# Ledger of designs, part 52: peptides against a protein of PDB entry 6J07

Target 1, 107 residues: chain A of PDB entry 6J07
Amino acid sequence: GQRGWFCGSVSQDLRQFWVAEGGTISDPRAADFLFSCDASHPDTLRIYQSLDYIEDNATVFHAYYLSAVANAKIKNSVALGHFILPPACLQKEIRRKIGSFIWEQDQ

## One batch from the design tools (peptide; made by RFdiffusion4, then SolubleMPNN)

Design b2_p18_1_s4 (from b2_p18_1, 8 letters changed)
Fold by OpenDDE base, seed 2:
Structure b2_p18_1_s4 (fold): chain B 107 residues (1-107), chain A 18 residues (1-18)
Amino acid sequence: as target 1 above (107 residues)
Amino acid sequence: TIERLKELDEELEKLEEE
């Protein structure tokens, strides 16, 4: 399915785009996709603290992915994997090893 | 996309283990 959870940091426009593309909105436990624009937002922090996330059964994606998809002219040109949003405590180390995050490059 | 997602997920997992 295409069930998504959205952090409060995600704009209404991106949520609406998700629904327009056939997605539904759900709670984090039922969601297939978790979207956030802020790793430090309380909603996102609760995800990182959840058992599902700790046990590697959940992944948080930066909602900028949806914006990229909306603006993409080539189908399947946007890689979801590039939008994994890790906890803030890991981001610096990740940047050193695999480079800056795509949402930071475009901002 | 799926392969890239798996790749990045693996990288994250490795980093968390360090």
Scores: peptide ipSAE 0.025, ipTM 0.533, DockQ to the pose 0.061
Fold by OpenDDE base, seed 4:
Parts: sequence; C-alpha cells; structure tokens
Structure b2_p18_1_s4 (fold): chain B 107 residues (1-107), chain A 18 residues (1-18)
Amino acid sequence: as target 1 above (107 residues)
Amino acid sequence: TIERLKELDEELEKLEEE
C-alpha cells in the first residue's frame, strides 16, 4: 500500500511529493509507511512508544528518503533501508557499527 | 532494497536486545 503518516517535523513539500507520487496520508495505525525528520519530535516519540512499534510491527523512516527519490533520476537507486530512523537511544551505537546516517552526511 | 531493509531491521533488533 501507499498510505503514509507524517511527523510534524516533515515539511509540507515532502508531503505533497508523496501525494503527487500516488500516496495517501493517514493516521499512524493505518499507515504503511511512517515518515519523520526528527527522532526526538513528540509525534515520533509517540510512535516509538506505541504497541505496534514495540511489537516490531512498525518502522519509522527518515523523510529525507522522499527528497532523495525526488532528486534521483532512477527511483530504484534509492534504498529505503538506508533511511530507517531508529530511536535516539540507539543512534549512537548504530553510527559506531554502520556509520553516519545518510541524512546527516549532507549537513 | 527489500533485502537491505531486512538487514537493517535485524541490526536494529540486535541493538535493542543488547
């Protein structure tokens, strides 16, 4: 499906791009994709605290994925897996093992 | 992409269990 939820940290431009690509916007419970630009945003924190997330039935992605897709000539060249947005408490360890996140490299 | 997503998901799971 193409139902997406967006944290308040995500710009309206990225939301509009999602819709332009055929996606719809829904509440987190109905969404197939959860997008955020800030793991510390209250909206995202609520996701991390939800039963769906705790039970590993939900994944949060960094909305920068949408920007990367928008700028890519070949959409399949952007790997969604590289844009998993974990809780802040795990990010330091992930950076140690895997390296800096893609959305941080352009900053 | 799907396989990479699974790989990263597994890594996250391991980190949460540590």
Scores: peptide ipSAE 0.024, ipTM 0.527, DockQ to the pose 0.060
Fold by OpenDDE base, seed 1:
Structure b2_p18_1_s4 (fold): chain B 107 residues (1-107), chain A 18 residues (1-18)
Amino acid sequence: as target 1 above (107 residues)
Amino acid sequence: TIERLKELDEELEKLEEE
């Protein structure tokens, strides 16, 4: 399905885009996709603390993915995997090994 | 993509175990 949960850090515009593309908005437990713009936001932190996430059954994506999709000229040219939003405690090490996050590059 | 998602997921797993 295309059920999405959105952190309060995500703009209404991106939420509306999700719906316009055929998505629905649901609670985190029912969602297929979890979107956030801030790993330190209380909403996102609750996800990271959830059993689903701890058991590796959930992934949080940076909502900038939706913006990238909206602006892409070629369909399916945006790789969702590039938008995994890890907990803040891991981001520094990830940047060292993999490089800066894509949403940071466009800021 | 699925491949990139797997790659990043694996990296996250390694980092979380450290």
Scores: peptide ipSAE 0.025, ipTM 0.531, DockQ to the pose 0.057
Fold by OpenDDE base, seed 3:
Structure b2_p18_1_s4 (fold): chain B 107 residues (1-107), chain A 18 residues (1-18)
Amino acid sequence: as target 1 above (107 residues)
Amino acid sequence: TIERLKELDEELEKLEEE
């Protein structure tokens, strides 16, 4: 199964899509996937401050991934790795080295 | 893909160490 945690910044539509695709919603400690639309949201900040995240046992993904999957016409055409959502303090450096995030390009 | 996820994870790790 796939258990997901969602930041309050994530719309109900995306959460419903997750469930419709066979996912369940859980607390962040039990979740296999952590989704957020805002690295500065208090919910997400708590994840970044958690021991699991600090110990590199957790990854936060931008929930736009789910939107991309929902709109994809080719199965497996959307790579989850493209949607890693790092803490805000790292994003500037990442944009410098890798470029703008996918969710920013589509905004 | 899982491979891409690993790649980006590695990149993030490098950035955090800078």
Scores: peptide ipSAE 0.025, ipTM 0.531, DockQ to the pose 0.061

Design b2_p18_2_s1 (from b2_p18_2, 8 letters changed)
Fold by OpenDDE base, seed 2:
Formats: sequence, structure tokens, C-alpha cells
Structure b2_p18_2_s1 (fold): chain B 107 residues (1-107), chain A 18 residues (1-18)
Amino acid sequence: as target 1 above (107 residues)
Amino acid sequence: SQEELDKESIERMKRLFQ
């Protein structure tokens, strides 16, 4: 499906882009995709604390993915896997292994 | 773009990341 949940940290513009491209907005339980701009936002923290997430049945993506898709200059090279937003406690280790997150490079 | 967010693209992403 095309159901997305959005953390309160995500701008209205990005939400509107999602809808304009055919997506719908739902609660986290029904969502196919979870978007956030802040791993420390209370909304996102509640996702990380959820049983679905703990059991690896949910993935949070940085909403900058939508901005990248909307940007014609980089539309052809946008990989969703680069936009996985892990909990803050894991980010330092991930940066050491993979490098800086793409939203940190481009923003 | 619609190409990035259309039904089939979303389903592919869903299978890869969910």
C-alpha cells in the first residue's frame, strides 16, 4: 500500500508531497512507511518503543527521502535504504561503519 | 515524483524494507 505515518517533526510540505504523489496518511499501526526527521522526537521514540519495532517489523525512514524524491536534481539516484533512521543510541556506531547519514551530508 | 511513489514502487520498497 501507500499508507504513511508522519512524526510531528515532519513538515507539512513533505506530508503534502506524499499525498500529492498518491500516498495516504495513517496511524503507525496501519502505515506501510514511517517517516520522521528526528529520532529523539517523542512521536518517533514511541515507535522505537513499540513491539512491532522491537520485533523488527517496522522501519523508520528519514523524511528527507521525500525531499530528495521531490528534487529533480537527484531523483534518479535516491535509495530508500540510505534513509533508514535508527534510534539515537545506534547512530554513532552506524556512522563509524557506514559513514555520515545522507540527511546530514545534504542538509 | 509519481514514478518514485506510485503503487508498484511503494510495494517494492515495502518488500525490501518491511
Scores: peptide ipSAE 0.023, ipTM 0.552, DockQ to the pose 0.091
Fold by OpenDDE base, seed 5:
Structure b2_p18_2_s1 (fold): chain B 107 residues (1-107), chain A 18 residues (1-18)
Amino acid sequence: as target 1 above (107 residues)
Amino acid sequence: SQEELDKESIERMKRLFQ
C-alpha cells in the first residue's frame, strides 16, 4: 500500500512529494508508512505509546528519507532502513552500536 | 514512488533493533 501518516513536525513540501509520487495520506491506524521529523513531538509520542507499535506492528521513519529520494539520481538507491526513527530513550544505545543517525550528519 | 522504499533495508534494521 501507499498510505502514509505524517507527524505535525513534517513539512508540507515533503507531504506534497509523497502525494506527487502516488502516495495518499491517512490516519496512523490505516497507514502503511509512518513519517516524522521529531521523536519528541506529541504526534510521534502517541505512535510509540500505541498497541500497534508496542506489539512491533508499526515502524516510524524519519521524513528526511523523502527528501533523499527526491534528490537521488538513481531510483531505489536510498535505503529506507537507514531512516528508522526510534524513541528518544533508545537512541543512545543505537548510536553506540551503529553510529550516528543519517539525519544528524552533515548533508 | 513506493518502489523506492527499500524493503530489504527495513527488514535488516528491524532485526537489529530486536
Scores: peptide ipSAE 0.023, ipTM 0.572, DockQ to the pose 0.368
Fold by OpenDDE base, seed 1:
Structure b2_p18_2_s1 (fold): chain B 107 residues (1-107), chain A 18 residues (1-18)
Amino acid sequence: as target 1 above (107 residues)
Amino acid sequence: SQEELDKESIERMKRLFQ
């Protein structure tokens, strides 16, 4: 499916891009993709605390992925895996091991 | 892009990340 959920931290422009590309917007439980721009936003925190997430049945992605896709010159050149948005408590250690996140580099 | 977010691409991403 092409169902996406969006944290309140995500701009309307990115939501509109998702829809323009054929996506639909749904609640988190029905969504195939979960987008956020802020791991500390209350909407996103509720995702991290959900059973689906705890049981590894859900992944949160940084919505900057959509911006990267919109601006890419080569189709399929943007790797979704680089945009996984982990809980804030894990981000410092992840940065230490693999460097700054993509969305931080381009901001 | 349309190709990046079309049904086939989304289903592939779904399999990889969900």
Scores: peptide ipSAE 0.022, ipTM 0.554, DockQ to the pose 0.088
Fold by OpenDDE base, seed 4:
Structure b2_p18_2_s1 (fold): chain B 107 residues (1-107), chain A 18 residues (1-18)
Amino acid sequence: as target 1 above (107 residues)
Amino acid sequence: SQEELDKESIERMKRLFQ
């Protein structure tokens, strides 16, 4: 489906792009995709603490994915898997192993 | 708990990045 939830950290522009591409905005429980720009934002933290997430039924993606898609001529050229947003407690270790996250590279 | 959250997160990352 194309139901998305957005953390308060996500800009209105990215939300509008999602809708323009045919997506809808829903609460986290009904959403097919969860987007955030900040793993430490209270909205995102609540996701990480939810039963759906704890039971491995949810994944949070960095909303920069939408920006990348918006700027790509071929949407499939942007790999969603590169935009998984893990809790802050794991990010340092991940950076050590595979380098900086894609959303951090041009910042 | 934070311990449980970290544990589950680690396992999730292992699965997703295989």
Scores: peptide ipSAE 0.019, ipTM 0.457, DockQ to the pose 0.053

Design b2_p18_2_s2 (from b2_p18_2, 10 letters changed)
Fold by OpenDDE base, seed 4:
Structure b2_p18_2_s2 (fold): chain B 107 residues (1-107), chain A 18 residues (1-18)
Amino acid sequence: as target 1 above (107 residues)
Amino acid sequence: SMEELNRESIARMRRLFQ
């Protein structure tokens, strides 16, 4: 599906790109994809606290994925799995194991 | 609880990146 939910931390430009690519915007419960740019944003925190997420039925992705897709000549060359956005409390351990997140490397 | 969320999130992440 192409239904996406967006945290308030995501720019309007990225939302517009999603729609331009054929996506629609929905509430988190109906969304196929959940996008955020800030694991500590209240909108995203509410996702992490939801039953869907706790029961492993939801995944939050960093919206930088959309930027990467927009700038890629081959869209499928961008691996969505590299853009999973975990809760902030886990990020230090993850960075220790696999290095800095992709969305942090250009900063 | 947050503790439960952390444990589950870590486990989930380990599965994804193995």
Scores: peptide ipSAE 0.023, ipTM 0.517, DockQ to the pose 0.056
Fold by OpenDDE base, seed 5:
Formats: C-alpha cells, structure tokens, sequence
Structure b2_p18_2_s2 (fold): chain B 107 residues (1-107), chain A 18 residues (1-18)
C-alpha cells in the first residue's frame, strides 16, 4: 500500500507530493511508510520509542527521498534504502562506515 | 522495479545497524 505517516518536521510541499502521486496519509500504526526530516523531533522520537520500532517492524525514512523522487527523470531510480533515518545515537557510527547522509550533503 | 531496488537497498542499509 501507499499509506504514509509524516513527522511535523516534514514540509507541506512534500506531503502534497505524496498525495499527488497516489499516496494517503495515516497514523503511524497504520502507515506503510514513516517519513521525517528530524531524528530529534518529538514526533519521530515517539516512533523510535515504540515497540514496533524496537522490534524491527518499523523503519523511518528521511522525507528528502520524496524530493529526490520528484526531481528524478526516472522515478524508480531513487533507492529508498539510502534514506533510512536512524536515531541520533546511531548516526555517528553510520557516518564513520558510509560517510555523510544524502540529505546532509546539500546543507 | 522500484520495489526490488528499494528492498535490496534497504536490506544493505539495515545490515549496517547489526
């Protein structure tokens, strides 16, 4: 399905793009995809603290993925896996292994 | 397909957390 949950840190433009592409917006428990732009936002922190996330049944993605899809000539060429947004406590180790996140490179 | 590409990339990224 295409049910998405959005952290308050995500712009209305990205939410509108999701809906324009056929997606719907739902609460986190019903969502197929969880989007955020800030791992420290209270909305996102509640996801990280949930049993679904702790038990590896949920993944948070950076909403910049939607911007990348919107600007891509070929929509299916953008890899969602490059946009996994982990908790802040894990990001330093991840950067050590694979470098800066894609959404940080344009900042 | 987009689904296959995403599934593979997500799997690779998740292995970095283990």
Amino acid sequence: as target 1 above (107 residues)
Amino acid sequence: SMEELNRESIARMRRLFQ
Scores: peptide ipSAE 0.026, ipTM 0.537, DockQ to the pose 0.481
Fold by OpenDDE base, seed 3:
Structure b2_p18_2_s2 (fold): chain B 107 residues (1-107), chain A 18 residues (1-18)
Amino acid sequence: as target 1 above (107 residues)
Amino acid sequence: SMEELNRESIARMRRLFQ
């Protein structure tokens, strides 16, 4: 299934795109995908603090992924893996390893 | 599928921190 949870930091347009593509919106416990535009938003912080996340059973993705998909001219040209949104405390380490995040480059 | 993409993404993230 394609059940998605959305942080309050995600625009209604991106949520509508998700639904238009066949997704549904659910609470984070039932969601298959967790989307956020802000790792510091209280909604997202609650995810990072949840048992599911702590036990490595959840992953948060930057909702800019959906924008990229919406604007893509080639099917499957956008890789979800490039849009993992880790807690702020881990982002420095990731930038050290692989460089700036895609959503930062497009800002 | 999107589920497969999610699984792959998680795997990539785990490898990043190994």
Scores: peptide ipSAE 0.024, ipTM 0.548, DockQ to the pose 0.341
Fold by OpenDDE base, seed 1:
Structure b2_p18_2_s2 (fold): chain B 107 residues (1-107), chain A 18 residues (1-18)
Amino acid sequence: as target 1 above (107 residues)
Amino acid sequence: SMEELNRESIARMRRLFQ
């Protein structure tokens, strides 16, 4: 099974979708996937400040990925890599390099 | 698999942050 952690910024609907798809919810240290909708949320900030993240052993994904998966007509058509949620301090530069984030386009 | 995508995403993130 897939273990996921969820920032408080993530809706209960998306959490329920994760569980419905066979996922479980765990603490950040045990999680395989970290989901957030707000890089500035205190929960997410604690992830960015963790040793695992600093050492590039953790990645935060925007939870909108789950919404995209739920609404996709083709299985596995949604690329998780497009939903990396970087710290707020890096987002402007990243937008300059690769364009607006996908969750910003769809919102 | 999701695990494979996660690994790829981590690699992508490292490249983006460098």
Scores: peptide ipSAE 0.024, ipTM 0.550, DockQ to the pose 0.310

Design b2_p18_2_s3 (from b2_p18_2, 10 letters changed)
Fold by OpenDDE base, seed 5:
Structure b2_p18_2_s3 (fold): chain B 107 residues (1-107), chain A 18 residues (1-18)
Amino acid sequence: as target 1 above (107 residues)
Amino acid sequence: SQEELDRASIEEMRRLYQ
């Protein structure tokens, strides 16, 4: 399904794009996809603290993925996995291994 | 497909994050 949850850090434009592409908006427990633009936002922190996340049954993605999809000229060319948004406490170590995150490169 | 690309990329990134 295309049920998405959105952190308060995500713009209304990105939410509207999700709906325009056939998605629906739901609470995090019912959502198939969790989107955020801020790992430190209280909404996102609650996800990281949830049992679903701790037990590896949930993944948070940076909502910039939706912008990339919207701007892509070739369908199915944007990889969702490149937009996994890990907790802030893990990001420094991750950057050391793979470099800056995609959403940080355009900032 | 988008589903295949997403699945493969998620698995790849999880391995890189570990």
Scores: peptide ipSAE 0.717, ipTM 0.950, DockQ to the pose 0.567
Fold by OpenDDE base, seed 2:
Structure b2_p18_2_s3 (fold): chain B 107 residues (1-107), chain A 18 residues (1-18)
Amino acid sequence: as target 1 above (107 residues)
Amino acid sequence: SQEELDRASIEEMRRLYQ
């Protein structure tokens, strides 16, 4: 399904785009996709602290994914996996491995 | 498909993050 949860850090425009594309808004437990623009936002931190996340049953994606999809000229050109948003404490080491995150490159 | 791309990319990134 296309049930999404949104951190308070995500703009109304991106939420509206999600709905316009056929998505619905739900609580984190029922959501198929979790979106955030800030790994340090209290809403996102609660996700990272949740049992589902700790047990690797949840993934947080940077909401910039939705912006990328909205602006994409080629179908199937945006890969959701490139927008995984890890906890802040892991980001520095991850950047050393793979480079800057996409949302940092484009914003 | 988009689903295939998404799934593959998620798996790839998880491996890279490890």
Scores: peptide ipSAE 0.717, ipTM 0.950, DockQ to the pose 0.586
Fold by OpenDDE base, seed 1:
Parts: C-alpha cells; sequence; structure tokens
Structure b2_p18_2_s3 (fold): chain B 107 residues (1-107), chain A 18 residues (1-18)
C-alpha cells in the first residue's frame, strides 16, 4: 500500500476512497502523498513551512485528484501532476500562466 | 504506466509553475 497524509480540509469520503484503493493514512513525515483541498488551511500551511517542502522534497496535491481517479473510465488517464497544489501566494501567477486549476474547473 | 505518467506530469507542472 501507499501512505497518504490528509489535510483536515479533505472530506472523509475521499479519505475512505484512498483506503479502499489500498492506501494507508499516515503523518506527513511518513507519507508518500500529501493531500489537501485548501492551501490556506492550517494543516497545509504547516506542510509548506516544513523543511521537507522548503527543500523541495515534498509535494502537496489537491485531493480532488482522488475524485478524478474514482470517476475516470480509462485507467491511467488522470495525471497526478495536474493536481499539484501550490501555496496560495503563488496561485494567482500560476493561473495567469496555465489557466484555472483543474479542481476549480470542476467545482 | 500510471507511475510513469504521474512522474512525468509532476515534472512538467513544476516547470510550468516556475
Amino acid sequence: as target 1 above (107 residues)
Amino acid sequence: SQEELDRASIEEMRRLYQ
């Protein structure tokens, strides 16, 4: 199984889906994947402030990725990289470059 | 594979974000 950490902003349904797919839930330091639905949530902010993140050894993904995977009809059609959740202070500039984030398009 | 797609997309998006 794969280890995931979840911000408090992530619904229980998405957490349950992760577990149902064979994942486990762990603390951020042990997790292979970090999921959040809110870059401004205190839990996520602590990740952005961590040494692992600052040193580019950690990545936060928007948990909507799990919804996309759950709803996908074709395996391997959802790319995890499209769901990188950057700090709030960078999002405006990023949107200018690439457009709205994928999770914003479907919400 | 999914793993390959994920790694490639992460690298791509990191480049786009900076």
Scores: peptide ipSAE 0.716, ipTM 0.950, DockQ to the pose 0.589
Fold by OpenDDE base, seed 4:
Structure b2_p18_2_s3 (fold): chain B 107 residues (1-107), chain A 18 residues (1-18)
Amino acid sequence: as target 1 above (107 residues)
Amino acid sequence: SQEELDRASIEEMRRLYQ
């Protein structure tokens, strides 16, 4: 499916790109993809606190994925898994293992 | 395919995050 939920931290431009690519916007419970630009945003925190997330039935992705897709020159060159956005409390340990997140590398 | 790439990368990253 192409149903996406967007945290308030995600720009309207990225939302518009999602729709332009054939996606629809829905509430988190109905969404196939959950996008956020801020793990500490209240909208995203509510996702992390939800039963779906706690039971590993939901994944939050950083919306920078959409920017990467929009700018990609080669089809199938952007891997969605590289944009998993974990809770803030886990990020430091994760960075020690894999380095900085992709969305942080241009900063 | 994109679906295969996405699925594989998600699984990979989940393992790395654990």
Scores: peptide ipSAE 0.715, ipTM 0.950, DockQ to the pose 0.565

Design b2_p18_2_s4 (from b2_p18_2, 9 letters changed)
Fold by OpenDDE base, seed 5:
Structure b2_p18_2_s4 (fold): chain B 107 residues (1-107), chain A 18 residues (1-18)
Amino acid sequence: as target 1 above (107 residues)
Amino acid sequence: SQEELDKKSIEEMKKLFQ
């Protein structure tokens, strides 16, 4: 399916793009995709603290993925896996191993 | 395919969480 949950940190423009592409918006438990722009936002923190996430049955993605897809020259050229948004406590170690996140490179 | 690219990327990223 194409059901998405959005953290309050995600702009209305990105939400509208999701809907325009045929997606629907749902609560986190029913969602197929979880989007956020801030790992420290209370909405996102509640996801990280949920049983689904702790048991490795959920993944949070940075909503910048939707912007990248909207602006892509080639359809399906943007890999969703490059936009995994880990908890803040893990980000420092991840940057040490693979470098800055893709959403940080555009800042 | 996009599915294969996503799968590979997700698997690699998940290993970093361990």
Scores: peptide ipSAE 0.026, ipTM 0.568, DockQ to the pose 0.468
Fold by OpenDDE base, seed 1:
Structure b2_p18_2_s4 (fold): chain B 107 residues (1-107), chain A 18 residues (1-18)
Amino acid sequence: as target 1 above (107 residues)
Amino acid sequence: SQEELDKKSIEEMKKLFQ
């Protein structure tokens, strides 16, 4: 499906792109995709604290994914998994493994 | 496919989570 939830940290432009591409905007519980630009934003924190997330039934993606998709004509490919936005407490360890996140490189 | 790429990439990234 193409139901997406958006943290308040996500720009209106990216939300509009999502809708333009056929997506709909829904509450987190009904959403197929959860987008955020800030792991410390209260909206995102509520996701991380939810049962769905704790039970590994939810994943938060950095909304920069949408920008990457929009510019895919230039980029070879975009893998959604590369845009997983983990809780802040995990980011340092992940950076040690893979380096800076994509959105940190391009933003 | 894109779907498979997405699925696999998500799985691989999640392996990095503690």
Scores: peptide ipSAE 0.678, ipTM 0.939, DockQ to the pose 0.498
Fold by OpenDDE base, seed 2:
Structure b2_p18_2_s4 (fold): chain B 107 residues (1-107), chain A 18 residues (1-18)
Amino acid sequence: as target 1 above (107 residues)
Amino acid sequence: SQEELDKKSIEEMKKLFQ
């Protein structure tokens, strides 16, 4: 399914794209995908503090993924896994092991 | 790890694009 939750940090344009692609918008507990543009946003922090996330039953993705899909020649050629948005406290370690995040490379 | 990210990507893509 394509049920998505969106942090308040995500633009209306990206939300509209999600819906245009057949997605629906739901609360975090019902959502299949969680999107955010800011790991420090209060909405996203609530996700990180939730039992679902702590128990590894939830994943937050950077909403820039949707922008990448919108601009890609082939929709499913964009690797969603590269857009996992971890808590701020883990980002430095992840950058050390994996490299800079994709959403940072295009800045 | 990169391998873990790739695996997660595949799994989540299946959910998204089915």
Scores: peptide ipSAE 0.024, ipTM 0.528, DockQ to the pose 0.099
Fold by OpenDDE base, seed 3:
Structure b2_p18_2_s4 (fold): chain B 107 residues (1-107), chain A 18 residues (1-18)
Amino acid sequence: as target 1 above (107 residues)
Amino acid sequence: SQEELDKKSIEEMKKLFQ
């Protein structure tokens, strides 16, 4: 199954797409996938502060992943890892290594 | 597979956190 949690920063359309594709929506503790559009949103910050995240047992993904999947022309071409949304304190350093995040390039 | 692609990409990206 695909259980997803969504930060309040994620649009209803993206949530709807998730469900339409067979996903379910759950609380963060039960979710297999955590989606957010804002690393500074209180909902997301609570994830970053959780023991699961601190112990590297949780990963937050930018919800733009769902848009990319919806618009993908080639199957298996969208890599989920490219949409990891790190805490704000790490983003600058990561950008120095990889450049702009995908969602920043297309937004 | 998509699963392997996702797994590998997550692993590679997480290396940047270190």
Scores: peptide ipSAE 0.678, ipTM 0.940, DockQ to the pose 0.504

Design b2_p18_3_s1 (from b2_p18_3, 6 letters changed)
Fold by OpenDDE base, seed 5:
Structure b2_p18_3_s1 (fold): chain B 107 residues (1-107), chain A 18 residues (1-18)
Amino acid sequence: as target 1 above (107 residues)
Amino acid sequence: SERMERLRRLDEELRRQE
């Protein structure tokens, strides 16, 4: 599917890119993809608290993935799995084992 | 588009690995 939900933390430019590429915007329950730029944003926190997420039936991705796809020079060079956005309470442990998140490396 | 199709395929692969 091509249905996406966007946290309020995601820029209008990235939302427009999604639509321009054939995607539609929906509520979280109907969405195939969930995008956010801030794990602490109230919109994203509500996702983490939902039954779908708690039961591991939903995944939140950092919207920076869309920017990376838009600017990619090599097809399939951007891995969606590297853009999983976990709750803030888990990020410290993940950084210790995997390293800094991709969206943090440009800062 | 091609980009959207790639995104869909990557999502499916990710979910199969989970």
Scores: peptide ipSAE 0.025, ipTM 0.583, DockQ to the pose 0.168
Fold by OpenDDE base, seed 4:
Structure b2_p18_3_s1 (fold): chain B 107 residues (1-107), chain A 18 residues (1-18)
Amino acid sequence: as target 1 above (107 residues)
Amino acid sequence: SERMERLRRLDEELRRQE
């Protein structure tokens, strides 16, 4: 199944899209997918500080992924890996190595 | 980075669960 958790920074529209595509909404511990639009949001920060995340058992994705999927002719053409949302402390280094994040490019 | 590589591996695993 597709169980997702959503940071408060994620719009209701994207949440509704998730459900419309067959997903369910759950708490972070039960979720398979964690979505956020803000690495600095308190909800997301709590995820980064959790043992599951620290032990590499959780990944946070930018919810813009859902928007990209919604707008894509071929949904599988959107690479989830491009939407990994790392903690703010890592983002500068990542941008230096691989460039700006995709959600920043489309803003 | 090493951390990003781990995250990408997790991403791949999550995709398999879809």
Scores: peptide ipSAE 0.026, ipTM 0.580, DockQ to the pose 0.147
Fold by OpenDDE base, seed 3:
Structure b2_p18_3_s1 (fold): chain B 107 residues (1-107), chain A 18 residues (1-18)
Amino acid sequence: as target 1 above (107 residues)
Amino acid sequence: SERMERLRRLDEELRRQE
């Protein structure tokens, strides 16, 4: 199954979509996917500070990915890789290199 | 669901590109 962890910054609607599509919700250690809408939220910060993340064994995705999937009309039209949510301290440099994040463009 | 399967596949593709 697809196990997901959700930051408190993620709306209940997106969580419900995840479950409706067959996903389950778990703690971050057991999760296959980590979703957040705010890199500065305390829940997400705890992920970034975790050993798993520090050792590059975890990735946080912006939950807007789920919204994009829900609204997608074309198969495989939403690229998960475009929704990686890095720590705030890295975002400025990333924006300089690749431009604004997708979720910033759509919100 | 099909959507969840696509999500899984995209995750795998992401990992291959890393």
Scores: peptide ipSAE 0.026, ipTM 0.576, DockQ to the pose 0.174
Fold by OpenDDE base, seed 2:
Formats: sequence, C-alpha cells, structure tokens
Structure b2_p18_3_s1 (fold): chain B 107 residues (1-107), chain A 18 residues (1-18)
Amino acid sequence: as target 1 above (107 residues)
Amino acid sequence: SERMERLRRLDEELRRQE
C-alpha cells in the first residue's frame, strides 16, 4: 500500500479515488506522497517550511495527477514528474525554463 | 492496483534522478 497526505485544497473526490485504488491517508511525516492543489494553501506552506522539505527529502505533487491517472486509459501515459508543485516563489522561474505547468494547460 | 503500482514506480524513478 501507498501512504498519501492531502492538503485541504484537494477535493474529497480525489481523496476517495486514492483510497479506492488501494492508498491510505496519513500525516505528512509518514506519507510517501504529498498532494496539493494550491501552493499558497496554509497546509502546503507548512510542508514547504518543514525540515524534510528544506532538506530535499520531500516532494509536493499537484493532485491533478490523480485525475490524470483516473483517465489514463484515454491518454498514452501520465508522468508524475510533470506534476511537481513548487513553492510560489519558484514557479515563475520554472515556467521560464520549461513552460507552463501541465495542470494550467489542461484547465 | 496497477495504477498505484505505476505511481510508486514513477516516484522511485524520480528520486533516482534527483
């Protein structure tokens, strides 16, 4: 089983999908995966301020990844690396280098 | 599930590239 943490910005539907697929929900310290839909949400900000994140032992992913996985039979593949959700202060620089985030394109 | 297993594999691959 895979352990996931969810920011309050993530819908209950996506959380239910995670559980339906065999995942469990845990606190950030025990989680293998961290999901958020808002880099500015207080829950996500607390992750960015944590020692685990500062020491590069944690990664936050945009929960839209789960929606893409749910629709995977329609798409060729879904790359988790394209769904890394960085702090707001870094997003402009990242967009300059690699372009707009995938969740922004699909909205 | 297969989807969760793919997620796990992708995460591991991402960490190896870091």
Scores: peptide ipSAE 0.026, ipTM 0.578, DockQ to the pose 0.169

